# Peptides against a protein of PDB entry 7BDX: the designs that were tried, part 10

Target 1, 212 residues: chain A of PDB entry 7BDX
Amino acid sequence: EMGAAACTLLWGVSSSEEVVKAILGGDKALKFFSITGQTMESFVKSLDGDVQELDSDESQFVFALAGIVTNVAAIACGREFLVNSSRVLLDTILQLLGDLKPGQCTKLKVLMLMSLYNVSINLKGLKYISESPGFIPLLWWLLSDPDAEVCLHVLRLVQSVVLEPEVFSKSASEFRSSLPLQRILAMSKSRNPRLQTAAQELLEDLRTLEHN

## One batch from the design tools (peptide; aimed at target 1 R79 Y117 S160)

Design b1_p9_8_s1 (made by RFdiffusion4, then SolubleMPNN; from b1_p9_8, 3 letters changed)
Fold by OpenDDE base, seed 4:
Structure b1_p9_8_s1 (fold): chain B 212 residues (1-212), chain C 212 residues (1-212), chain A 9 residues (1-9)
Amino acid sequence: as target 1 above (212 residues)
Amino acid sequence: as target 1 above (212 residues)
Amino acid sequence: MRYFPSSLD
């Protein structure tokens, strides 16, 4: 209980850039983010077969941890820290996103995807995550999720890749050959306006790349 | 481990007034401070007879909790919150300070005393803590501590009482009859300059009250 | 590219 409460408060205040700077300016940041990855991994490994009590203290704790990572990644110095000093955490997030089944741990997936998207704002971050083993298959695995918010954040992450020629060129062949076009087309007809718009924008970006 | 790390980071960032405002502006503050008191109490109750591994994750966690309370109390809105909405926590801190023996859990005592001192900056806070049952005996119990930093913070808290006529007048008889004058005189000769100065100032304040 | 801060809600 106390750990979840403390992490939740830390998550809330980490929405401030000054707080992110304060977190990273201390000598404890490296240890904190290392343990964060391990804690998230332990949680996901515990989910095998059990009813996800989404409201458990453990779940709330892990959500707060993922939220902190997201807020750190939202800030320029935070992105720099993650990509330089916390690559293991990024690798863990990618792994955990692969280990979770479609429809499993939706809130955690969204936060992890938001963190990766925020990392992708930096070219260095985008390069790192896109060069991870199995990155493109992971995107399509995640895009199979029945949850619209998971799919939305996947589409935004895909868009980050597509909009960066230097990154996209390295994976363009695999991307084009494996693209779940019918799934994206279905999302462009979603009743969720955010998902609908994101799918339409991605389809437009992809069409532009075919004509160039 | 993760809880201690998160609380330690939260403690660090709570040195900012804006972070204290953010903590208190959320709907989680009441729960957090309630659990804080319970957690600190559980820790102190567990200390009976065991070698205090000062470096245990549990110890570090409780130090961070006490540090957060101290930083909240350092801010005007934080003092107002504690005195209005977290009186149980203040009562817990007073109780725990009484339950700890001289020389036991020095760092925790210092943080708890600092929190009470910060609360005492407000007349309402000073009134509340000074009207607690056994407050004056507690001050003298704490002043018997062999640690100079514990004694320093006790002397500062005593000074807060002595400098407020409206508060001091209510307890002046008990205060004068129980005052460990020889102990304070010994502290005025301490090799610790901060303790020495605080003891000298308190002796001067007390002399002024005898002549008025 | 626009960043996404996370919310508690």
Scores: peptide ipSAE 0.056, ipTM 0.847, DockQ to the pose 0.120
OpenDDE base, seeds 1, 2, 3, 5: peptide ipSAE 0.051, 0.052, 0.054, 0.047; ipTM 0.847, 0.847, 0.846, 0.845

Design b1_p9_8_s2 (made by RFdiffusion4, then SolubleMPNN; from b1_p9_8, 4 letters changed)
Fold by OpenDDE base, seed 3:
Structure b1_p9_8_s2 (fold): chain B 212 residues (1-212), chain C 212 residues (1-212), chain A 9 residues (1-9)
Amino acid sequence: as target 1 above (212 residues)
Amino acid sequence: as target 1 above (212 residues)
Amino acid sequence: DRFFPSSLL
């Protein structure tokens, strides 16, 4: 309980750039982000059994942790810190996104995908994530999720890859050969307007790349 | 571990007035401070047995909680919040200061005393604390501590009472009858310069009150 | 603005 309450407050205040700088300027940041990855991993491993109550203090604690990572990744110095000093956390987030089944822990998946997207805003972060083993298969695995928010954040992450020629060129062959085109086309017809727009924009970007 | 790390970060950033305002502006503040008191109480109750390692994650967690309370109490709106909406936490801090023996949990005592001193900066906070049952006996119990920092913060809290005529007049009879004058005189000769100064100032204030 | 601060969901 207390940990969840403290992390929730820290999550709320970490929406400020000055608070992110204060977190990163201290000697405690490295330890915090190391334990964050371990805690998130332990939580995801505990899901193989009974449906943990989504509203449990443990779930709220892990959501707050993922929210803090997302807010840190929203700031340029935070992205730099994560890629330079907390790569294990990024690797853990990628692993956990693979371990979770479609429809499992949707809220946590969304937060983790938002953190990865924020990291991908910088070329250094995008390179690091996209060069992770099995990254493209992972994107398609995640795009099989029934949740529209999960799929939206996957499409945004895919778009970050497609719009960066240096990154896209490295994976273009695998990307084109495995692209779930019918799934993306279905999303472009979604009733969710954000998902619909993201799928349409990605399809337009892909068409532009075929003509270049 | 994770809770201690999160609370430590929150403690660090709570030194900012803007962060304190952000904490208090959210709907989570009441829950956080409620659980804080309960957590501190549980920790103090666990001390009746073996010497818990002062450097344990649990100790660090409780120190961070007490530090957050102190930082919130350092701000005018934070003092107002504590006295208006978190009185149970103030009552808990007073109780725990009574439950701890001289020399027990010195670091926690100092942080709790600092929080009470910060609350006492406002007349409303000082009234609330000083009107607590057994407050004067508690001050003298705490002043029996062998630690110079504990005694310093007790003297500062006593000075807050003595310098406020409206508060002092309510307790002046009990105060004068129970005053550990020889102990305060000994502190005015301390090798600790902060303790020496605080004891000397309090003795000067008391002499002034006898002539008025 | 490309960044999404996670609002307290």
Scores: peptide ipSAE 0.049, ipTM 0.840, DockQ to the pose 0.082
OpenDDE base, seeds 1, 2, 4, 5: peptide ipSAE 0.041, 0.046, 0.048, 0.045; ipTM 0.837, 0.841, 0.838, 0.843

Design b1_p9_8_s3 (made by RFdiffusion4, then SolubleMPNN; from b1_p9_8, 5 letters changed)
Fold by OpenDDE base, seed 4:
Structure b1_p9_8_s3 (fold): chain B 212 residues (1-212), chain C 212 residues (1-212), chain A 9 residues (1-9)
Amino acid sequence: as target 1 above (212 residues)
Amino acid sequence: as target 1 above (212 residues)
Amino acid sequence: SRFFPSSLL
C-alpha cells in the first residue's frame, strides 16, 4: 500500500520537467530505473491468464512505474537518460508488450506504449527501439488488441517509424510485406475519433511513401 | 526495495516548494500522510531493542517518509496541511519520539524532530504540538540522547517554544521546574559548534525570560 | 503536442 502510494505521488509530480531533472540529477536514478524494469517484469510474470485485479496495490504500483517512465521520456534529458543509461528498461518494456496477450493489461500497455513513443521522438531512441529483435511483429501483435487506446498508441508509434526515412528504409520491405492494411483501414472507420484520425494519417503517410 | 527507492526519490524532489504544492494539490495527499504515520509506527514497533539495521530497505523507506514530512512542513501550505488535515500524523511522530530510547534510531529521530520544528514555525502548529500530552517530558527525554544532532534539533524545538510568549506562558511553570539546566549547560560547552551555539542561544533566551 | 505526459488516470 505505502509503496504504491509513494510511487503514485512520484508519478504525479514527474509530469514537471524540473522534477524529471531532479530525479535524474540524483545518484539514485540508475538503480531506480533498473529495478523498475525488474518490478514490471515480475508483475507481468505473476499474472494468471487474462485476469487482472486492476485495483490491487501491485497493479497501481506498476502503473505508476510505467507512468514515471513515460513522463521521463517526455523530457529531452529524460529521453537521453533512457537511451544512454537505461536500455535494459527499454528492452524490458518491449519484452513485456510482447508477453501480454490482446486485451490483457490494457492500462499498462498504454503507459508502456506512450513511453516508447516519447523515446521515439529522439532519432537515437527511435533507432534503438526499431532495431530491437521482433520489433515489427510486436507492432502488429499489439495492433491486434481490441482496445482502442492500445491501438491508438501503436499507430502513433508506427507513424514515428514511418516519418523517419533513415529508420524506415532499414525495415521498409518487412514493414510493407507484413502490414495489416485491412486492420488499419478498419481503424480509419472507427467511432473513436482519435483512433480514426491516427489511422487516417498513417494511411496518408504510407500512400505518400508509395509514390516517392 | 522498489518502494524504498520510489519513496527516496519522492523525498529528494519534495525539497522543492512546487513539488510540495503538487503533492498537496492531488487527491492522494490525505491517504498518503495517513498511511505514512501507520508505516512509521509499524517500523518502530518492530524494532528489537536498540539494534537497527540502518541499511535495510525498511529503514530507508521510513527515513524517506520522515524526510517527506519534513520537506512538506518546510513550506507554508505544507504546514497548514499538516496542522489542519494530518494531526494524527503529528500525534504519531510525537508518540514515536517517546517510544524510542536514547541512542535508538538517531536518523529517524532527527528527521521527525526537524518536521516538528518546521511545524512549530506556524503559531497554530506550535500550539498543537506544545499542547500535546507529555510534550515537555518528551523534550527532556529526547534531550537525554547521546547524539549531538538529536540534541541540536530538540534544543531548536525548545527554542521555538521559548520564543513564543503565548505558548510558553501556558507551560512556563512546568518548563522551569523540570528544565535539565545542567544538561543544557554541558551542551553549551560541546565541541559540536552547532550544538554549542544552540545551547548558548537557548540559555540566553531563558535568562532574558527570567529578568522580564 | 508530440510529447505525451501521462496523467494519473
Scores: peptide ipSAE 0.045, ipTM 0.836, DockQ to the pose 0.122
OpenDDE base, seeds 1, 2, 3, 5: peptide ipSAE 0.062, 0.036, 0.043, 0.041; ipTM 0.838, 0.839, 0.838, 0.835; seed 1 fails the geometry check

Design b1_p9_8_s4 (made by RFdiffusion4, then SolubleMPNN; from b1_p9_8, 5 letters changed)
Fold by OpenDDE base, seed 5:
Structure b1_p9_8_s4 (fold): chain B 212 residues (1-212), chain C 212 residues (1-212), chain A 9 residues (1-9)
Amino acid sequence: as target 1 above (212 residues)
Amino acid sequence: as target 1 above (212 residues)
Amino acid sequence: ERFFPSSLL
């Protein structure tokens, strides 16, 4: 209980850039983000047994941790910190997104995908995550999720790769050969306007790249 | 481990007035400070058995909680919140200061005394804590501590009572009859300059009140 | 400028 309450307050205040700078300016930031990855990993590994209720103190604690990572990655100095000093956390997030089944831990997947999207705003972060082993298969695994919010954040991350020629050129062959085009076309017809727009924009960007 | 790390980061960033306002502006503040008191109480009650090492994750967690309370009480809106909405926490701090023996949990006693001193800056807070049952005996119990930093913060809290005529008049008879004058005189000769000054100032304030 | 999605409570 108390740990989840403290971490949830830290999540709320981490929406401020000055709070992110204060977190990262301290000698404890490295340890905190190291233990964050381990805690998230332990939680995801515990799910294969008892269905931890979404409303548990442990679930709320892990949501707050993922929320803090997302808020840190929303700030330029936070992105720089994560891609330079907390790469193990990024590797952990990528692994945990692969370990989760479609429909499992949707809220946590959304927060982790939001953190990766924010990291992708930094070209060094985008290079790091896109060069991770199994990155392209992971995107398609996540795009198979029945949740529209998961799929929306996957499409945004895919678009961040497609819009960077220096990154896209490295993955272009694998991307073209494995692209779940029918799935993206179905999303461009979604009743969810955010998902519909994101799928349509990605299809337009991909069509532009086929003509060059 | 992770709870202590998160709470320690929250302690660090709570030194900002804007962070204190953000903590208190949320719907979670009441629950957080309620659980804070319970967590501190559980920790102090656990000490009668195994000597919890000062360096334990649990000790660090409770230090961070006491540090957050101190930082909240350092801000005007934080003092107002504590004295209006978190009186149970103030009662808990007073009780725990009584339950601890001289020389036991010195660092925690210092943080709790700092929080009470900060609360005493608000006249409503000073009235509330000084009217608490056993307040004057508690001050003398704490002033028997061998630690100079504990004694310093007790003397500062005593001075906050002495400097407020509306508060001091209610306690003046008990205060005069039970005052450990020889102990305060010994502190006015301390090699610790901060303790020496605080004891000397309190003796001057008390002498001024005897002539009125 | 890219939108910077942040987590909300």
Scores: peptide ipSAE 0.031, ipTM 0.835, DockQ to the pose 0.075
OpenDDE base, seeds 1, 2, 3, 4: peptide ipSAE 0.027, 0.026, 0.029, 0.029; ipTM 0.835, 0.829, 0.835, 0.835; seed 1 fails the geometry check

## One batch from the design tools (peptide; aimed at target 1 G67 A74 K107)

Design b1_p10_1 (made by RFdiffusion4)
Pose (drawn by RFdiffusion4):
Structure b1_p10_1 (pose): chain A 212 residues (1-212), chain B 210 residues (1-210), chain P 10 residues (1-10)
Amino acid sequence: as target 1 above (212 residues)
Amino acid sequence: EMGAAACTLLWGVSSSEEVVKAILGGDKALKFFSITGQTMESFVKSLDGDVQELDSDESQFVFALAGIVTNVAAIACGREFLVNSSRVLLDTILQLLGDLKPGQCTKLKVLMLMSLYNVSINLKGLKYISESPGFIPLLWWLLSDPDAEVCLHVLRLVQSVVLEPEVFSKSASEFRSSLPLQRILAMSKSRNPRLQTAAQELLEDLRTLE
Amino acid sequence: SEPLFTEPDS
């Protein structure tokens, strides 16, 4: 209970750039981010499906961990530190997104997809994520999630890699062969404006790159 | 005059999340949200055989109080703090909406309805408001108000209550059937565009979940 | 749902 309370407080204060700089400056953050991935992996493996039932100081603990990772990556030196020091944590995030079934731990998936988008803002972070093993199959599969907030963060991540045609050119062929053009087109007609324009903007960029 | 000027200044700066977080600790020593409800209750009681005066120092004091409550509830930890600590203030807001006759204190009713909408974004806040005494009769009473802005914010609150699970096993199935569907339909053909669109949106949501 | 904000009159 005490461990989760401290992680929740750290999640609250981690929204500040001054606090994020202080976390990376203290010579204990490397251990914190290594054991964070282990705790997130342990939490996901412990779930035999079901849902989560807002596990008392268990789900709040991992949510605080993913929330901290997201708030750290939201700061320039935070996403820089993560791609240099905590590449194993990025591997764990990408692995846990594929390991989590659609509809299972939706809040955890959006926090994790938000952190991947933030890390992709860093040039090396974009290279590391896009060159990870089944990255393209993972994207199109996360789009098969019924939750609209998960689909929105997948489209934002796809738009981020698509916005760097140099990195996008390495993962050619499968971007044209396997992309769920129909699902992205359906998302460009959703009554939710943020999801609708995200898919509309991604479609504009996808059609423009195939011709230009 | 001085009290209202300081409250208006606080209403201006309360649009910041950093300021809202700073306000939530101050409620301990000086019961800011406890005495806010008392001041709002005292103001409406003082309008015995009369309606609003406006441009007054007293009018802008309560407007600033309701505006601050709204701007606090607009921040996630603000609406979380209100539903845990300031449930009495939420009771007062819901009570004063029913106590206020139609056409009386229109700006105050809109600001109060905006704060309830914001608190309803929090899961416990939605339960607290919807399970409050006389809540459905209050929605009907507020929709009988001639002012379009008040009717708009009632429909926005009703839409917030209609969306999300609320157990969904006839707990929310009866809430939808008990609404003034005729008045919502009349407001769907309204000449006020903002009101017409809110009633239209709400009607789509009522039909979607039927 | 998105929150609503308010501002004082000038």

Design b1_p10_1_s1 (made by RFdiffusion4, then SolubleMPNN; from b1_p10_1, 4 letters changed)
Fold by OpenDDE base, seed 4:
Structure b1_p10_1_s1 (fold): chain B 212 residues (1-212), chain C 212 residues (1-212), chain A 10 residues (1-10)
Amino acid sequence: as target 1 above (212 residues)
Amino acid sequence: as target 1 above (212 residues)
Amino acid sequence: LEPVFTEPPP
């Protein structure tokens, strides 16, 4: 309980740029983000067991950790820190997103995808995550999720890749050959307006790339 | 480990007034400070057992909690919150300071005393803690500590009481009858300049009150 | 691209 409460408060205040700078300005940030990755991995590995009753406190704790990573990645210095000094955490997030089945741990997936999206805002972050082994198959695996929020954040991450010619050119052949076009077209007809818009924008961006 | 790391980061960032406001502006502050008191109490109760090996992580966690309380109490809105909405935590801190022997848990005592000192900055906080049962005996119990930092923060808390006529007048008879004058005089000769100054200032303040 | 911030649920 106490750990989840403290971590949740830290998550809440991490929406401030000054708090992110303060977190990163200390000598403890490296250790914190290292343990974060390990904790998230341990949690996800525990889900494959018959223990149906996820300890609500454990789940809340891991959500808070993912929320903190997201908010750190929202700030330029936080992105720089993650890409330079916490690559293992980024690798862990990518791995955990692959280990989870469609419909499993939806809230955690959304937070992890938001963190990767924030990392993708800078070219160095986008290069790092997009050059990760199995990145494109992972995007399509995640896009098969029945949850609209998971799909929305996958589409936003895909859009971040597509909008960067230097990154997209390296993966364009694999991307085009494996693109789940029918799935994206179905999302462009969603009743969820955010998902609908994100799918439509991505389809427009893809059309622009075919004509160039 | 992860809980201690998260709580330590929260402690570090709580040195900002804006972070204190953010912590208190949420609906989670009440629960957090309630659990904080319980956690600190559980830790102190565990020390009376033969378990010599204090889990370094548990100790660090409780230190971070006490540090957060201190930093919250450093801000006007934080003092108001503690005195209005977290009195049980203040009672717990007073109790734990009494339950600990001289020379025991020095770092925790210092942090708890700093929190009470910060609470004592406003009249409402000072009234509340000074009207607590056994407050004056507790001050002298704590002043018997061999640690100079414990003694320093006791002297500062005593000074806060002595400098407030409305509060001091209620306890002046008990205070004067039980004052460990020889102990304070010994501290005024300390090689620690902070302790020396605090003891000398308190002796001067006490002399001023005898002439009035 | 605009970054996204997240907050704990109420």
Scores: peptide ipSAE 0.409, ipTM 0.882, DockQ to the pose 0.372
OpenDDE base, seeds 1, 2, 3, 5: peptide ipSAE 0.408, 0.408, 0.408, 0.407; ipTM 0.882, 0.882, 0.883, 0.882

Design b1_p10_1_s2 (made by RFdiffusion4, then SolubleMPNN; from b1_p10_1, 5 letters changed)
Fold by OpenDDE base, seed 1:
Structure b1_p10_1_s2 (fold): chain B 212 residues (1-212), chain C 212 residues (1-212), chain A 10 residues (1-10)
Amino acid sequence: as target 1 above (212 residues)
Amino acid sequence: as target 1 above (212 residues)
Amino acid sequence: LEPLWTQPAP
């Protein structure tokens, strides 16, 4: 209980840039983000056995951790910190996104995807995550999710890749050969306006890249 | 581990007034401070059995909780919140200060005393804590501590009482009859300059009250 | 790209 409450408050206050800077300015930041990765991994591994209630203290704790990581990644110095000093956490997030089945842990998956998207705003962060082993297959695995919010954040992450020529060039062949075009086209017709827009924008970006 | 790390970060960022306002502005604040009291009580009760290592995760967690309470009480809206909405936590802090023996849990005792001192800056807070059952005996019990920092913060809390005529008038007879004058006089000769100054100031304030 | 911010559910 108390850990989840403290972590939830820390998540809430981390929505401020000044608080993110304060979190990063402390000597405890490195240890915190190291343990964060381990805690998230332990939680995801525990799902194979026990039906963790979605509203459990443990679930709320891990949501708060993922939310904090997302908010840290929302600012430039936070992205630089994560990419320079907490790469293991980024690797853990990528791994956990691969370990989760379609429809499994939707809320956590959304928060982790939002964190990766924020990291992808930094070219060094985008390079790091996009050069991760199995990154392109991971995107398509995640895009198979039935949840519209998961798919939205996958499409945003894909868009961040295609908007950066230096990154896209390295993966262009694999990307084009494995692109789930029919799935993205279906999303461009979604009744969810956010998902529809994201899929349309991505399709426009991809068309622009085919002509250049 | 993770709970202590999160709580320690929350403590660190709570040194900002804006972060304290953000903590209080959330709907989770009431629950958090309720659980905080319970957690601190559980920790102090656990000391009777196991030699908790001073540097244990549990100790650091409770120190962070007490530090957060202190920082919340450092601002006007935080004092008002504690006195209006978290009186049980204040009662718990007073109780735990009574339950701890001289020399026991010095660091925690200091943080709890600092929180009560900050609460005492608000007249409503000072009234609430000074009207607590056994408050005057508690001050003298705490002043028997061999630790100079504990004694310093006790003297500061005593000073906050004597500086407020409306509060002091209610307790004046008990206060005068039970005052450990020889102990305070000994502190006024302390080699610790902070303790020496606090004891001298209190003795001057008491002399001023005898002449008025 | 604009960063995403998150907050706990009320």
Scores: peptide ipSAE 0.506, ipTM 0.886, DockQ to the pose 0.394
OpenDDE base, seeds 2, 3, 4, 5: peptide ipSAE 0.505, 0.505, 0.506, 0.505; ipTM 0.885, 0.886, 0.886, 0.886

Design b1_p10_1_s4 (made by RFdiffusion4, then SolubleMPNN; from b1_p10_1, 5 letters changed)
Fold by OpenDDE base, seed 4:
Structure b1_p10_1_s4 (fold): chain B 212 residues (1-212), chain C 212 residues (1-212), chain A 10 residues (1-10)
Amino acid sequence: as target 1 above (212 residues)
Amino acid sequence: as target 1 above (212 residues)
Amino acid sequence: LEPLWTSPPP
């Protein structure tokens, strides 16, 4: 209980750039983010067992950790920190997103995807995550999720790749050969306006890249 | 480990007024401070048993909790919150300070005393803690501590009482009858300049109150 | 690209 409460408060206040700078300005940041990855991994591994009632406190704690990572990645120095000093955490997030089945741990997936999207705003971050083994198959695996928010954040991450010529050119052949076009077209007809817009924009960006 | 790391980061960032306001502006603050009191109490109760190696993580966690309470009490709205909405936490801190022997849990005592000192800056806070049962005996019990930082913060808390006529007048008879004058005089000769100054100032303030 | 911020649910 107390750990989850403290971590949830830290998550709440991390929605400020100044607080993120304060978190990173301390000598504790490296240790915190290394333990974060281990804690998230331990939690996800516990889900492969019997559907014991996920201790609501444990789940909330891991959500707060993923929320903090997202908010750290929201600012330039936070992205730089993650990509330079906490690559193992990024690798863990990518791995956990692959280990989770469609419809499993939706809230955690959304937060982890939001963190990767924020990292992708930086070219160095985008290069790092897009050069991760199995990144493109992972995007399509995640895009098979029945949850609209998971799919929305996958589409945003795909858009970040597509909008960066230096990154997209390296993966363009694999991307084009594996593109779940029918899935994206189905999302462009979603009743969720955010998902609909994101799918339509991505389809327009892809059409622009076919003509260039 | 992870709880202590998260709580330590929250402590570090709580050294900002804006972060304290953000902590208190959420609906989570009440629950956090209620659990804080319980956690601190549980920790102190565990010390009466065999000197098992105090799990360094548990100790660090409780220090971070006490540090957060101190920083919340450092601002006007934080003092108002503690005195209006978290009195049980203040009662717990007073109780735990009484339960601890001289030389026991020095770092925690210092942080708890700093929190009470910050609360004492507000007249409503000072009234509340000074009207607590056994408050004056508690001050003298704490002033018997061999640690100079414990004694320093006790002297500061005593000074806060002495400098407030509305509060001091209620306890003046008990205070004068029980005053450990020889102990304070010994502190005024300390090699610690902060302790020396605080003891000398308190002796001067007490002399002023004898002539008025 | 605009960064995304998150907060705890109410």
Scores: peptide ipSAE 0.512, ipTM 0.885, DockQ to the pose 0.383
OpenDDE base, seeds 1, 2, 3, 5: peptide ipSAE 0.509, 0.510, 0.511, 0.511; ipTM 0.884, 0.884, 0.885, 0.884

